# Designs tried in a protein design run: peptides against a protein of PDB entry 1EBD. Part 43

Target 1, 138 residues: chain A of PDB entry 1EBD
Amino acid sequence: KASYEGKVAAEAIAGHPSAVDYVAIPAVVFSDPECASVGYFEQQAKDEGIDVIAAKFPFAANGRALALNDTDGFLKLVVRKEDGVIIGAQIIGPNASDMIAELGLAIEAGMTAEDIALTIHAHPTLGEIAMEAAEVAL

## One batch from the design tools (peptide; made by RFdiffusion4, then SolubleMPNN)

Design b2_p15_1_s2 (from b2_p15_1, 7 letters changed)
Fold by OpenDDE base, seed 1:
Structure b2_p15_1_s2 (fold): chain B 138 residues (1-138), chain A 15 residues (1-15)
Amino acid sequence: as target 1 above (138 residues)
Amino acid sequence: SATLEKLRARHKARR
């Protein structure tokens, strides 16, 4: 966020019109396991009266996580039922701090769970867990 | 919300 705002400020100083226009700001805790979040939490969506699917997939079922012997945690997608649009994501587990970027991109682009489910992820990778969670949301 | 409408608009524009 600070880096993005810095770029906007620099562009403004340089005479380029720019605005802070993002939907989701990632939050990361570099713990072990790492924690990352972007967009809505399930309860936040519910509190706003949004009907959501909370699609959860564990790292214990991810081939790369198993190979790394690092299987604690899960990925959760928060998907609006009305149109399948992804409105939030949480990751607790290996490489969560980097993996959240894919989901941030998906949210900012207005993608659906189907968009992620239909995206081929390399095998075996930690990133496959996003695809698996998206399939749960379908 | 404005955020949700923005996401919906981006989705519709992409499809």
Scores: peptide ipSAE 0.249, ipTM 0.843, DockQ to the pose 0.798
Fold by OpenDDE base, seed 2:
Structure b2_p15_1_s2 (fold): chain B 138 residues (1-138), chain A 15 residues (1-15)
Amino acid sequence: as target 1 above (138 residues)
Amino acid sequence: SATLEKLRARHKARR
């Protein structure tokens, strides 16, 4: 976010039009385990009257996490029920700071849980957790 | 919500 804002500011100073703001701005805490979030939290969506599915998948059920002996946490997808569009994601676990990028892309592109569920992820990877959570949301 | 409208618009344009 800060890097993006710096780029927008530099462009504005140079007389360029303001860039369009992203809908999905990631927030990351590099703790152990890492925490990452993008878009809506489940409760935020509910408070705005959005009917959502919150699909959760644990790292403990992921083959790569097991192989790494690092199985703490989970991924949660927040999916709008009316059209299946992903509107938020939260990840607590190993590599959450990098894993959030796929979901940020998905949100910005207006992708659905089905789009992620039908995308082949390499095996075994932590990235498969996003696919598994998307399947839960179907 | 402006955010929701943007997401809906992008989804509609993509599909």
Scores: peptide ipSAE 0.169, ipTM 0.783, DockQ to the pose 0.840
Fold by OpenDDE base, seed 3:
Structure b2_p15_1_s2 (fold): chain B 138 residues (1-138), chain A 15 residues (1-15)
Amino acid sequence: as target 1 above (138 residues)
Amino acid sequence: SATLEKLRARHKARR
């Protein structure tokens, strides 16, 4: 967010029109396990009256996490029930800080859980957990 | 929500 706003400011100083147009701002805590979030939390969506599906998949069921002996945590997708649009995601687990970028992209692009579920993810990878959680939301 | 309508519009435009 700060980097993007810096680009907008630089364009304004140069005399060019620019606009801040983003939806998803990632937040990361580099703990063990790592924590990452983008978009709505489940409770935030509910507080705004949005009917959501909270689709959760554990790293304990992910083949790469098992191979790495690092299976703590989960990925959660927050999906609008009416149309399947992804509006938030949370990851607690291995590589969460990097994996959140896929979900940030999906939210900014207006993608659905179906879009992620139908995207081939390499097997076995940690990133495959996003596809698994998306399938839970269907 | 204006945000959700924006996301819907983007999704529809890309398909």
Scores: peptide ipSAE 0.218, ipTM 0.816, DockQ to the pose 0.614; fails the geometry check
Fold by OpenDDE base, seed 5:
Structure b2_p15_1_s2 (fold): chain B 138 residues (1-138), chain A 15 residues (1-15)
Amino acid sequence: as target 1 above (138 residues)
Amino acid sequence: SATLEKLRARHKARR
């Protein structure tokens, strides 16, 4: 967020029209396991009256996580039922701090669980878990 | 599968 706002400020100072316009801000905790979140938590969506699907997939079922012997945690997608749009994501597990970027992109672009499910992810990778969670949401 | 084909069709329509 701060880096993005800094770019906007620099552009404004240079005389270019620019505004801070974002839908989702990632939050990362570099713990072990790492924690990352972007957009809505499931309960936040429910509290606002949004009908959602919370699709969870565990790292224990991810081939790369198994190969690394690092299988703690899960990825959760928060998907709006009306249109399948991803409105939030949480990751607890290996490489969560980097993996959240894909889901931040998906949310900002208004992508659906279907879009992620139909995106080929390299096998075996940790990132493949996003595709697996998206399939759960379908 | 029929489901996959439906998803592909929707995905194609968005692009």
Scores: peptide ipSAE 0.025, ipTM 0.622, DockQ to the pose 0.047

Design b2_p15_1_s3 (from b2_p15_1, 6 letters changed)
Fold by OpenDDE base, seed 4:
Structure b2_p15_1_s3 (fold): chain B 138 residues (1-138), chain A 15 residues (1-15)
Amino acid sequence: as target 1 above (138 residues)
Amino acid sequence: SDRLEKLRKRHEERR
């Protein structure tokens, strides 16, 4: 966000129109475990009257996380019930700061949980947790 | 699981 804001400011100073707006801006905390979020939290969606599925999958059930002995946390997808569109995601766990980018892309592209579920993820990887959470939402 | 069967079916329908 700060980097993007800096770019927008630079473009404005240069007299260029900065018209690019993003639907989802990621927030990351580089703690242990890492925390990352993009788009809606479940409660935010509910507060706005959006009927959502909160699909949660734990790192304790992820093969790569087990192999790394780093199984704390989970991935949560916030999926709009009406059409299955992913509107938010939260990750607490290993590599959350990088893994959130897939879900940011999914949100920006208007993808559904089905789109993620039907995408083959390499095995075993931490990234598979996105696929697993998407399957929970189906 | 039921979810896996749904997934498989949807994948086949997209081919």
Scores: peptide ipSAE 0.025, ipTM 0.651, DockQ to the pose 0.037
Fold by OpenDDE base, seed 1:
Structure b2_p15_1_s3 (fold): chain B 138 residues (1-138), chain A 15 residues (1-15)
Amino acid sequence: as target 1 above (138 residues)
Amino acid sequence: SDRLEKLRKRHEERR
């Protein structure tokens, strides 16, 4: 966030159109396994009265994770039931710090679980877990 | 669901 805001400030000082325009800020903990989050947690959404689906898929069922012998954790999508829009995501597992970016993009763009489920992901990759979790939400 | 059917259809069309 600070880095992004710094870029926006520099552009504004230079006289270029720029604004801090974000819906979600990623949070990462570089532990083993890594932890990453963007947007709503399931309980936060519930506390605000948002009816959500928490779609969870384990790395133990991901082909790349199995091949790497690194299968701890899961990806969770928080999906608004009304329209299927992704409002949050959490990842605990391999490469979570980088994988959260796809989901941050999806949230910022107002994408649905269907949009991710219908997106071709390379096989075998850790990134396929986003597609698998999206399918759970359908 | 209708969404799953759409998914299935796309997967079949790509095979």
Scores: peptide ipSAE 0.021, ipTM 0.627, DockQ to the pose 0.036
Fold by OpenDDE base, seed 2:
Structure b2_p15_1_s3 (fold): chain B 138 residues (1-138), chain A 15 residues (1-15)
Amino acid sequence: as target 1 above (138 residues)
Amino acid sequence: SDRLEKLRKRHEERR
């Protein structure tokens, strides 16, 4: 966010047309386990009257997490029920700070849970958890 | 919300 807004500001100062138009802003806490979030939390969506599916998949069920002996936490997708569009994601677990970028992209692109579920992820990787959570949302 | 409208629009454009 800060870097993006900085680029927009620099372009504006230089006299170039530029605008800030983002849907999702990632937030990361580099704790152990790491925490990352982008878009809506489940409760935020509910408070706005949005019917959502909250799809959760644990790192304990991920092959890479098992191999690393680092299985704490989960990935949660917040999916708008009416059309399957991903509107939020939260990750607590290994590599959450980097993994959130894929989900930020998915949200900004207006992707559905089906889009992620039908995307082949390399095996075994922590990133597969996004695919697994997307399958839960279907 | 404005955000959800943007999401919907982008989804429609992606189709």
Scores: peptide ipSAE 0.024, ipTM 0.616, DockQ to the pose 0.959
Fold by OpenDDE base, seed 3:
Structure b2_p15_1_s3 (fold): chain B 138 residues (1-138), chain A 15 residues (1-15)
Amino acid sequence: as target 1 above (138 residues)
Amino acid sequence: SDRLEKLRKRHEERR
């Protein structure tokens, strides 16, 4: 967040139109397991009157997590029911701090759960869990 | 909310 705000300030000083936008800023806690979030939490969306699907998939069902013997946690997608657009994501588990970037990109690009579900992910990888969670939302 | 409105605007601009 601070790095992004610094970039916006630099662009403004250089005479380029830019504004601080907090729509899809990631937050990470480097605990064991790691925690990462971007966009809406499920309860935040509900408090704002947004009807959402909370699609959750566990690392215990991910082939790479099993092979690594590191299966604690899950990925959750927060999907707006009206149009299937991804508006938030949370990850608790292995490599959450890096994996959140794909979902941040998806939110910024206005992608749907279907877009992620139809994207081929390498097998076996931790990243496949995003595809699996997206399929749950369909 | 302001957050939702910003998100909607961004998605509309990209479609």
Scores: peptide ipSAE 0.023, ipTM 0.597, DockQ to the pose 0.615; fails the geometry check

Design b2_p15_1_s4 (from b2_p15_1, 5 letters changed)
Fold by OpenDDE base, seed 2:
Structure b2_p15_1_s4 (fold): chain B 138 residues (1-138), chain A 15 residues (1-15)
Amino acid sequence: as target 1 above (138 residues)
Amino acid sequence: SARLEKLRERHEARR
């Protein structure tokens, strides 16, 4: 976020039009387990009057997490009910700091839960949990 | 592809 905001500021100072889009700016805490978020939290969406599905999938049900013996936490997708567009995601668990990038890309690109659900993810991987959560949202 | 075009349209609408 700070790096992106710095780039936007530098561009503005240089006379180039630029704007900050806060919807897809990730936030990461490198704790154990790691925490990462991008876009709307469920309650934020509700407070703004957006009808959402919050789809949660636990790392305890992920094959790679089981193999690594690191199964604490979950991935949550916040999906707008009207059109299935992903508007937020939260991850608490292994590799959350890297995994959030896929979901940031999905939000920025206007992807739906279906788009992720229909994307082949390698098995077994931690990233597969995004696909699983997307399937829950359908 | 039709899917790629649809995704581009969604991105353009988001921006």
Scores: peptide ipSAE 0.024, ipTM 0.610, DockQ to the pose 0.182
Fold by OpenDDE base, seed 5:
Structure b2_p15_1_s4 (fold): chain B 138 residues (1-138), chain A 15 residues (1-15)
Amino acid sequence: as target 1 above (138 residues)
Amino acid sequence: SARLEKLRERHEARR
């Protein structure tokens, strides 16, 4: 957020049109395991009266995580039940700080769980866990 | 919410 706001400010100073139009801001904690989140948590959505599916997939079932011997944690997608739109995501596990970017993009683009499930991910990668969690939401 | 409405608008624009 701070870096993005800095870019907007720099562009304004340079006389170029710019705007802040993001929907979700990622939050990352570089702990062990790493923690990352973007958009709604499940409980936040429920508190706002949004009917959601919380789709969870563990790193223990991910081929790359197994190969790296780093299988703690999970990825969770928060999906609006009405239309399948992804409105939040949480990752606890290996490379969570970088992996959250895919899901931030998905949220900003208004993607559904189906959009992620039907996106080919390289095998074996940690990133496949997003596809697996999306399939759970279908 | 304002966020959810914006997401809906973007989703509808893509499809």
Scores: peptide ipSAE 0.021, ipTM 0.586, DockQ to the pose 0.888
Fold by OpenDDE base, seed 3:
Structure b2_p15_1_s4 (fold): chain B 138 residues (1-138), chain A 15 residues (1-15)
Amino acid sequence: as target 1 above (138 residues)
Amino acid sequence: SARLEKLRERHEARR
């Protein structure tokens, strides 16, 4: 967030049009397991009166996580019910700090759970869990 | 919310 705000400020000072938009700003905690979040948490969406599906998939069911013997945690997608648009995501588990980028891109692009579910992911990978969670939301 | 409106606008613009 701080780095993004710095970039926006630099662009404004240089005379370029720029806007601060915090819709898809990631937050990461480099703990063990790692934690990452982007967009809405489920409860934040509910508090704002947004009807959501919270689709959760565990790393214990992911082929790469099993092969690595690192299966703690889960991925959660927060999906708006009215149109299937992804409005948030949380990851607790292996490589969460890097994996959150795909979901940040999906939110910024206005993608739906169906868009992620229909995207082919390499097998077996940790990132494949995003596709599995998206299928839960359908 | 302002945040939700931004998401809707982006989704519509990409259809």
Scores: peptide ipSAE 0.017, ipTM 0.511, DockQ to the pose 0.759; fails the geometry check
Fold by OpenDDE base, seed 4:
Structure b2_p15_1_s4 (fold): chain B 138 residues (1-138), chain A 15 residues (1-15)
Amino acid sequence: as target 1 above (138 residues)
Amino acid sequence: SARLEKLRERHEARR
């Protein structure tokens, strides 16, 4: 976020029209396991009166995580029930800091859980956990 | 939420 805002500011100073236009701002903690979040937490959505599905899938059920012997944690999708739009995601587990980018993109693009579920993910990868969680949300 | 409406609009525009 800060880097992006800096770029926009620099472009504006240089006389180029630009704007900060984002919806989802990722937050990452580079711990072990890593923690990453983007958009709404489940409780935040509920507090705002948004009816949501919290779809959770564990790394213990992910083929790549098993192969790496690194199966702690989970991916959680926060999906608005009304239209299936992904409004948040949390990842605790291997490579969460990189994996959150897919979900940030999904949120920014207004994608649904179905959009992710219908996207082929390579097998076995950590990233396919997003697809699995999306299927849970359907 | 204006933000969520924007997301819906983006989704609909893609279909």
Scores: peptide ipSAE 0.027, ipTM 0.616, DockQ to the pose 0.727

Design b2_p15_2_s1 (from b2_p15_2, 8 letters changed)
Fold by OpenDDE base, seed 5:
Structure b2_p15_2_s1 (fold): chain B 138 residues (1-138), chain A 15 residues (1-15)
Amino acid sequence: as target 1 above (138 residues)
Amino acid sequence: SRFEENRQRLLELRA
């Protein structure tokens, strides 16, 4: 957030039009395991009266995580039931700080769980877990 | 979704 706001300010100083136009701001904690989040948490959505499905997939079932012997945690997608749109994501596990970017992009682009499920992810990779969680939401 | 709309445009451009 601070870095993006700095870019907007720099562009304004340079005389170029710029505006803040983001919906989902990622949050990362570089702990062990790493924690990352973007958009709604499940309970936040419920508190606002949004009917959601929380699709969870564990790293213990991910081929790359097994190969790396780093299988703690999970990826969770928060999906609006009415139309399947992804409105939030949380990752606890290996490389969560980088992997959250894909889900941030998905939320900003208005993607559905089906959109992610039908996107080919390389096998075996940690990132493949996003596709697996999306399939759970279907 | 915005994704689907943009994907259709992309496919049309590639055809």
Scores: peptide ipSAE 0.069, ipTM 0.695, DockQ to the pose 0.088; fails the geometry check
Fold by OpenDDE base, seed 4:
Structure b2_p15_2_s1 (fold): chain B 138 residues (1-138), chain A 15 residues (1-15)
Amino acid sequence: as target 1 above (138 residues)
Amino acid sequence: SRFEENRQRLLELRA
């Protein structure tokens, strides 16, 4: 967020019109396992009266994670039931800090779980877990 | 959203 806002500020100083337009700000903890989050947490959404489905998929069921012998954790998608739009995501596990970017993009673009589910993810990759979780949400 | 039109385009392509 700070980096993005700095970029906007620099552009403004340079005389170029720009705007800060974001829906979701990622948060990352570089622990072991890594933790990453963007958008709503499940309980947060519920507290705000949003009817959501929390689709969870474990790294223990991910082929790449198994190959890496790094299977702790999960990916959780928080999906608004009304329209299937992804409004949040949490990842605890390998490469969470990088993987959260896909979901940040999805949230910013107003994508649905179906959008992710229908996107081919390379096999075997950790990133497939996003697709798997999206399928759970369908 | 700045992506609303693009999202609609995506849906149309998928249909």
Scores: peptide ipSAE 0.039, ipTM 0.671, DockQ to the pose 0.084
Fold by OpenDDE base, seed 1:
Structure b2_p15_2_s1 (fold): chain B 138 residues (1-138), chain A 15 residues (1-15)
Amino acid sequence: as target 1 above (138 residues)
Amino acid sequence: SRFEENRQRLLELRA
């Protein structure tokens, strides 16, 4: 968020239009394991009256995580039940700080859980956990 | 959705 705000400020100073309103701003904690979030948390959505599915998939069931012997944590998708649109995501686990970018993109693009589930992810990768979580949401 | 529109555009570009 701070980096994005800095970029917008720099563009404004340079005389360029910078009125871009992104809805999916990631937050990362570089702990071990890493933590990352974008969009709604499950409880935030519920507090606003949004009926959601919280689809969770553990790294312990991910092939690449197993191969790396780094299986702590999970990926959670927050999916609006009415239309299947992804409105939030949280990751605790290996490479969370980088993996959150795919989900930020999905939220910005208005993608559904089905859209992610039907996107081919390379096997075995940490990233395919997003696809697995999306399948849980279906 | 934005995704579907973008996907169709991509398919058109590949055709």
Scores: peptide ipSAE 0.044, ipTM 0.673, DockQ to the pose 0.065
Fold by OpenDDE base, seed 3:
Structure b2_p15_2_s1 (fold): chain B 138 residues (1-138), chain A 15 residues (1-15)
Amino acid sequence: as target 1 above (138 residues)
Amino acid sequence: SRFEENRQRLLELRA
């Protein structure tokens, strides 16, 4: 957030039109396992009166995670029930800090769980866990 | 587009 706001400020100082209208800002903890989040947590959405589906898929069921013998954790999608739009995501597990980028893009673009579920992911990869979680939300 | 409409709804949601 600070880096993005710094860019916007620099553009404003230079006299260029710019707006701070981001939808989601990623947050990462480089622990073992890594933790990453973007958008709403499930409870945050509920506290604001948003009816959501929390779709969770474990790394223990992911082919690449099994092959790497690194299966701790899960990916969770927070999906608005009204229209299937993804409004949040959390990842605890291998490469969470990098994998959160796909979901940040999906949220910023207003994509649905169906959009992710219907996107072809390479097999076997850690990243295809996003597709699996999206299918849970359908 | 669907994406633009959905993005607008998210912006309104957090406003």
Scores: peptide ipSAE 0.041, ipTM 0.630, DockQ to the pose 0.924

Design b2_p15_2_s3 (from b2_p15_2, 10 letters changed)
Fold by OpenDDE base, seed 3:
Structure b2_p15_2_s3 (fold): chain B 138 residues (1-138), chain A 15 residues (1-15)
Amino acid sequence: as target 1 above (138 residues)
Amino acid sequence: SELEKNRQRLKELRA
């Protein structure tokens, strides 16, 4: 958040049109396993009265994670039930700190679980887990 | 929005 706001400020100073208009601010903890989150947690959405689907997929079922012998954790998508729009995501597991970026993009763009499910991810990769979780949400 | 239209088009194309 601070880095992004700094960039916006720099653009404003340079005379370029820019605005702070973000919905999804990623948070990362570089632990073992890594933890990353963007947007709503499931309980946060529920507390605000948003009807959501929490779609969870484990790294233990991911081909790349198996190949790396690093299968702890999961990816969770928080999907608004009304229209299928992704409003949050959490990752605990390998490469979570990098993988959260795709989901941040999806949330900022107002994408649905279907959009992610229909996006081909390279095989085998850790990133496939996003597609798998999206399919769970359908 | 244009983005929404594009998303819909892609879904239909892949169906």
Scores: peptide ipSAE 0.021, ipTM 0.548, DockQ to the pose 0.052
Fold by OpenDDE base, seed 1:
Structure b2_p15_2_s3 (fold): chain B 138 residues (1-138), chain A 15 residues (1-15)
Amino acid sequence: as target 1 above (138 residues)
Amino acid sequence: SELEKNRQRLKELRA
């Protein structure tokens, strides 16, 4: 966030008007396993009266995670039931700090779980878990 | 577009 805001400010100073217009800011903890979050947590959404589906998929069922012998944790998508729009995501597991970016993009773009489910993810990859979780939400 | 509509909806939700 700070880096992005700095970039916007620099562009404005350089004569290229722009605005900070983001919906979701990622939060990352570089622990072992890594933890990452973007957008709503399930309980946050519920507290605000948003009816959501929490779609969870474990790394223990991910082919790349198995190959790496690093299967702790899961990916969770928080999906608004009304229209299937992804409004949050949490990852605990391998490469969570990088993988959260795809989900941040999805949220910022207003994508649905179906959009991710229908996006081809390379096999076998850790990122494939996002597609698996999206399918759970369908 | 549908994506733009959803993005706007999400922004309003987070406001």
Scores: peptide ipSAE 0.021, ipTM 0.581, DockQ to the pose 0.918
Fold by OpenDDE base, seed 2:
Structure b2_p15_2_s3 (fold): chain B 138 residues (1-138), chain A 15 residues (1-15)
Amino acid sequence: as target 1 above (138 residues)
Amino acid sequence: SELEKNRQRLKELRA
C-alpha cells in the first residue's frame, strides 16, 4: 500500500495523472509458516450480511508442498455466493506472501472462482492450491 | 461499478 501510494504521488509530482483505485490491500506476515490475507475474511463478510462460500484447500494435498516437505497450512477463498466473485483470500503456508498476489489481482479485476478454476496453473506448483480452492467454491 | 465493468470485460475476453 505504501509503495503504491508513493508511486501515485511520484507520478502526480511528475505531472502525470494518477489515482489510487484499489479494492483490496494485502497483509503479510513473514513468519514460518508465512501468513497472508487480502480482502474479506469469512466472518467479516458474514457480519456485513454477505452470503459467502468459504473454500479451503490444504497444502498437505498439494504436490509441490509435498515435494518440498513443507505442507503446513491452507488457502481459503471467500467467494460471494450471489455471483461467485472472489472477495477475500487467506493463506497460511509456504510462499503465502507471494501467492497472495494472484488472488489480490483476481479481486481487483472482479474475477470469479470460476475464472481461477479455469486458469491452468503449472504443475507441480504451490499456486495450484488457488485453483484447487477455486474448484471447491464452484 | 468498476469491478463489474472488469468482470464483464473478462467475460467478453473469455468468449
Scores: peptide ipSAE 0.021, ipTM 0.497, DockQ to the pose 0.157
Fold by OpenDDE base, seed 4:
Structure b2_p15_2_s3 (fold): chain B 138 residues (1-138), chain A 15 residues (1-15)
Amino acid sequence: as target 1 above (138 residues)
Amino acid sequence: SELEKNRQRLKELRA
């Protein structure tokens, strides 16, 4: 499991596709910064013929990350263009290992980027970055 | 699915 998670994280950082057996099964590497992934990577989706939007938002633009002086990394949503359904998410940055849970739930529930964008997130929190990335996908 | 039905209802309520 650790080997698999390490591979997924390495490929995510390098921007390469990674094989997944289940869409909503998360993979986490507790590095600095942390790496977390669930569902499709952008290129993986494209390779399977899925037309997607990759919505990226940096922690450098997140209020809580700034307050913590920990602004490295980003959150990326992989959204199917035809209906806005979230099919993947990657997080490199502070608290990625916990933050991935919201996105795993969203994917499992078949939620759209709009669903997350219209969900009120506590302020200021790292978790707001999910809402910001979702807005990018709209 | 039941989950999708619930999501659709919530969307209608938010509109």
Scores: peptide ipSAE 0.020, ipTM 0.515, DockQ to the pose 0.044

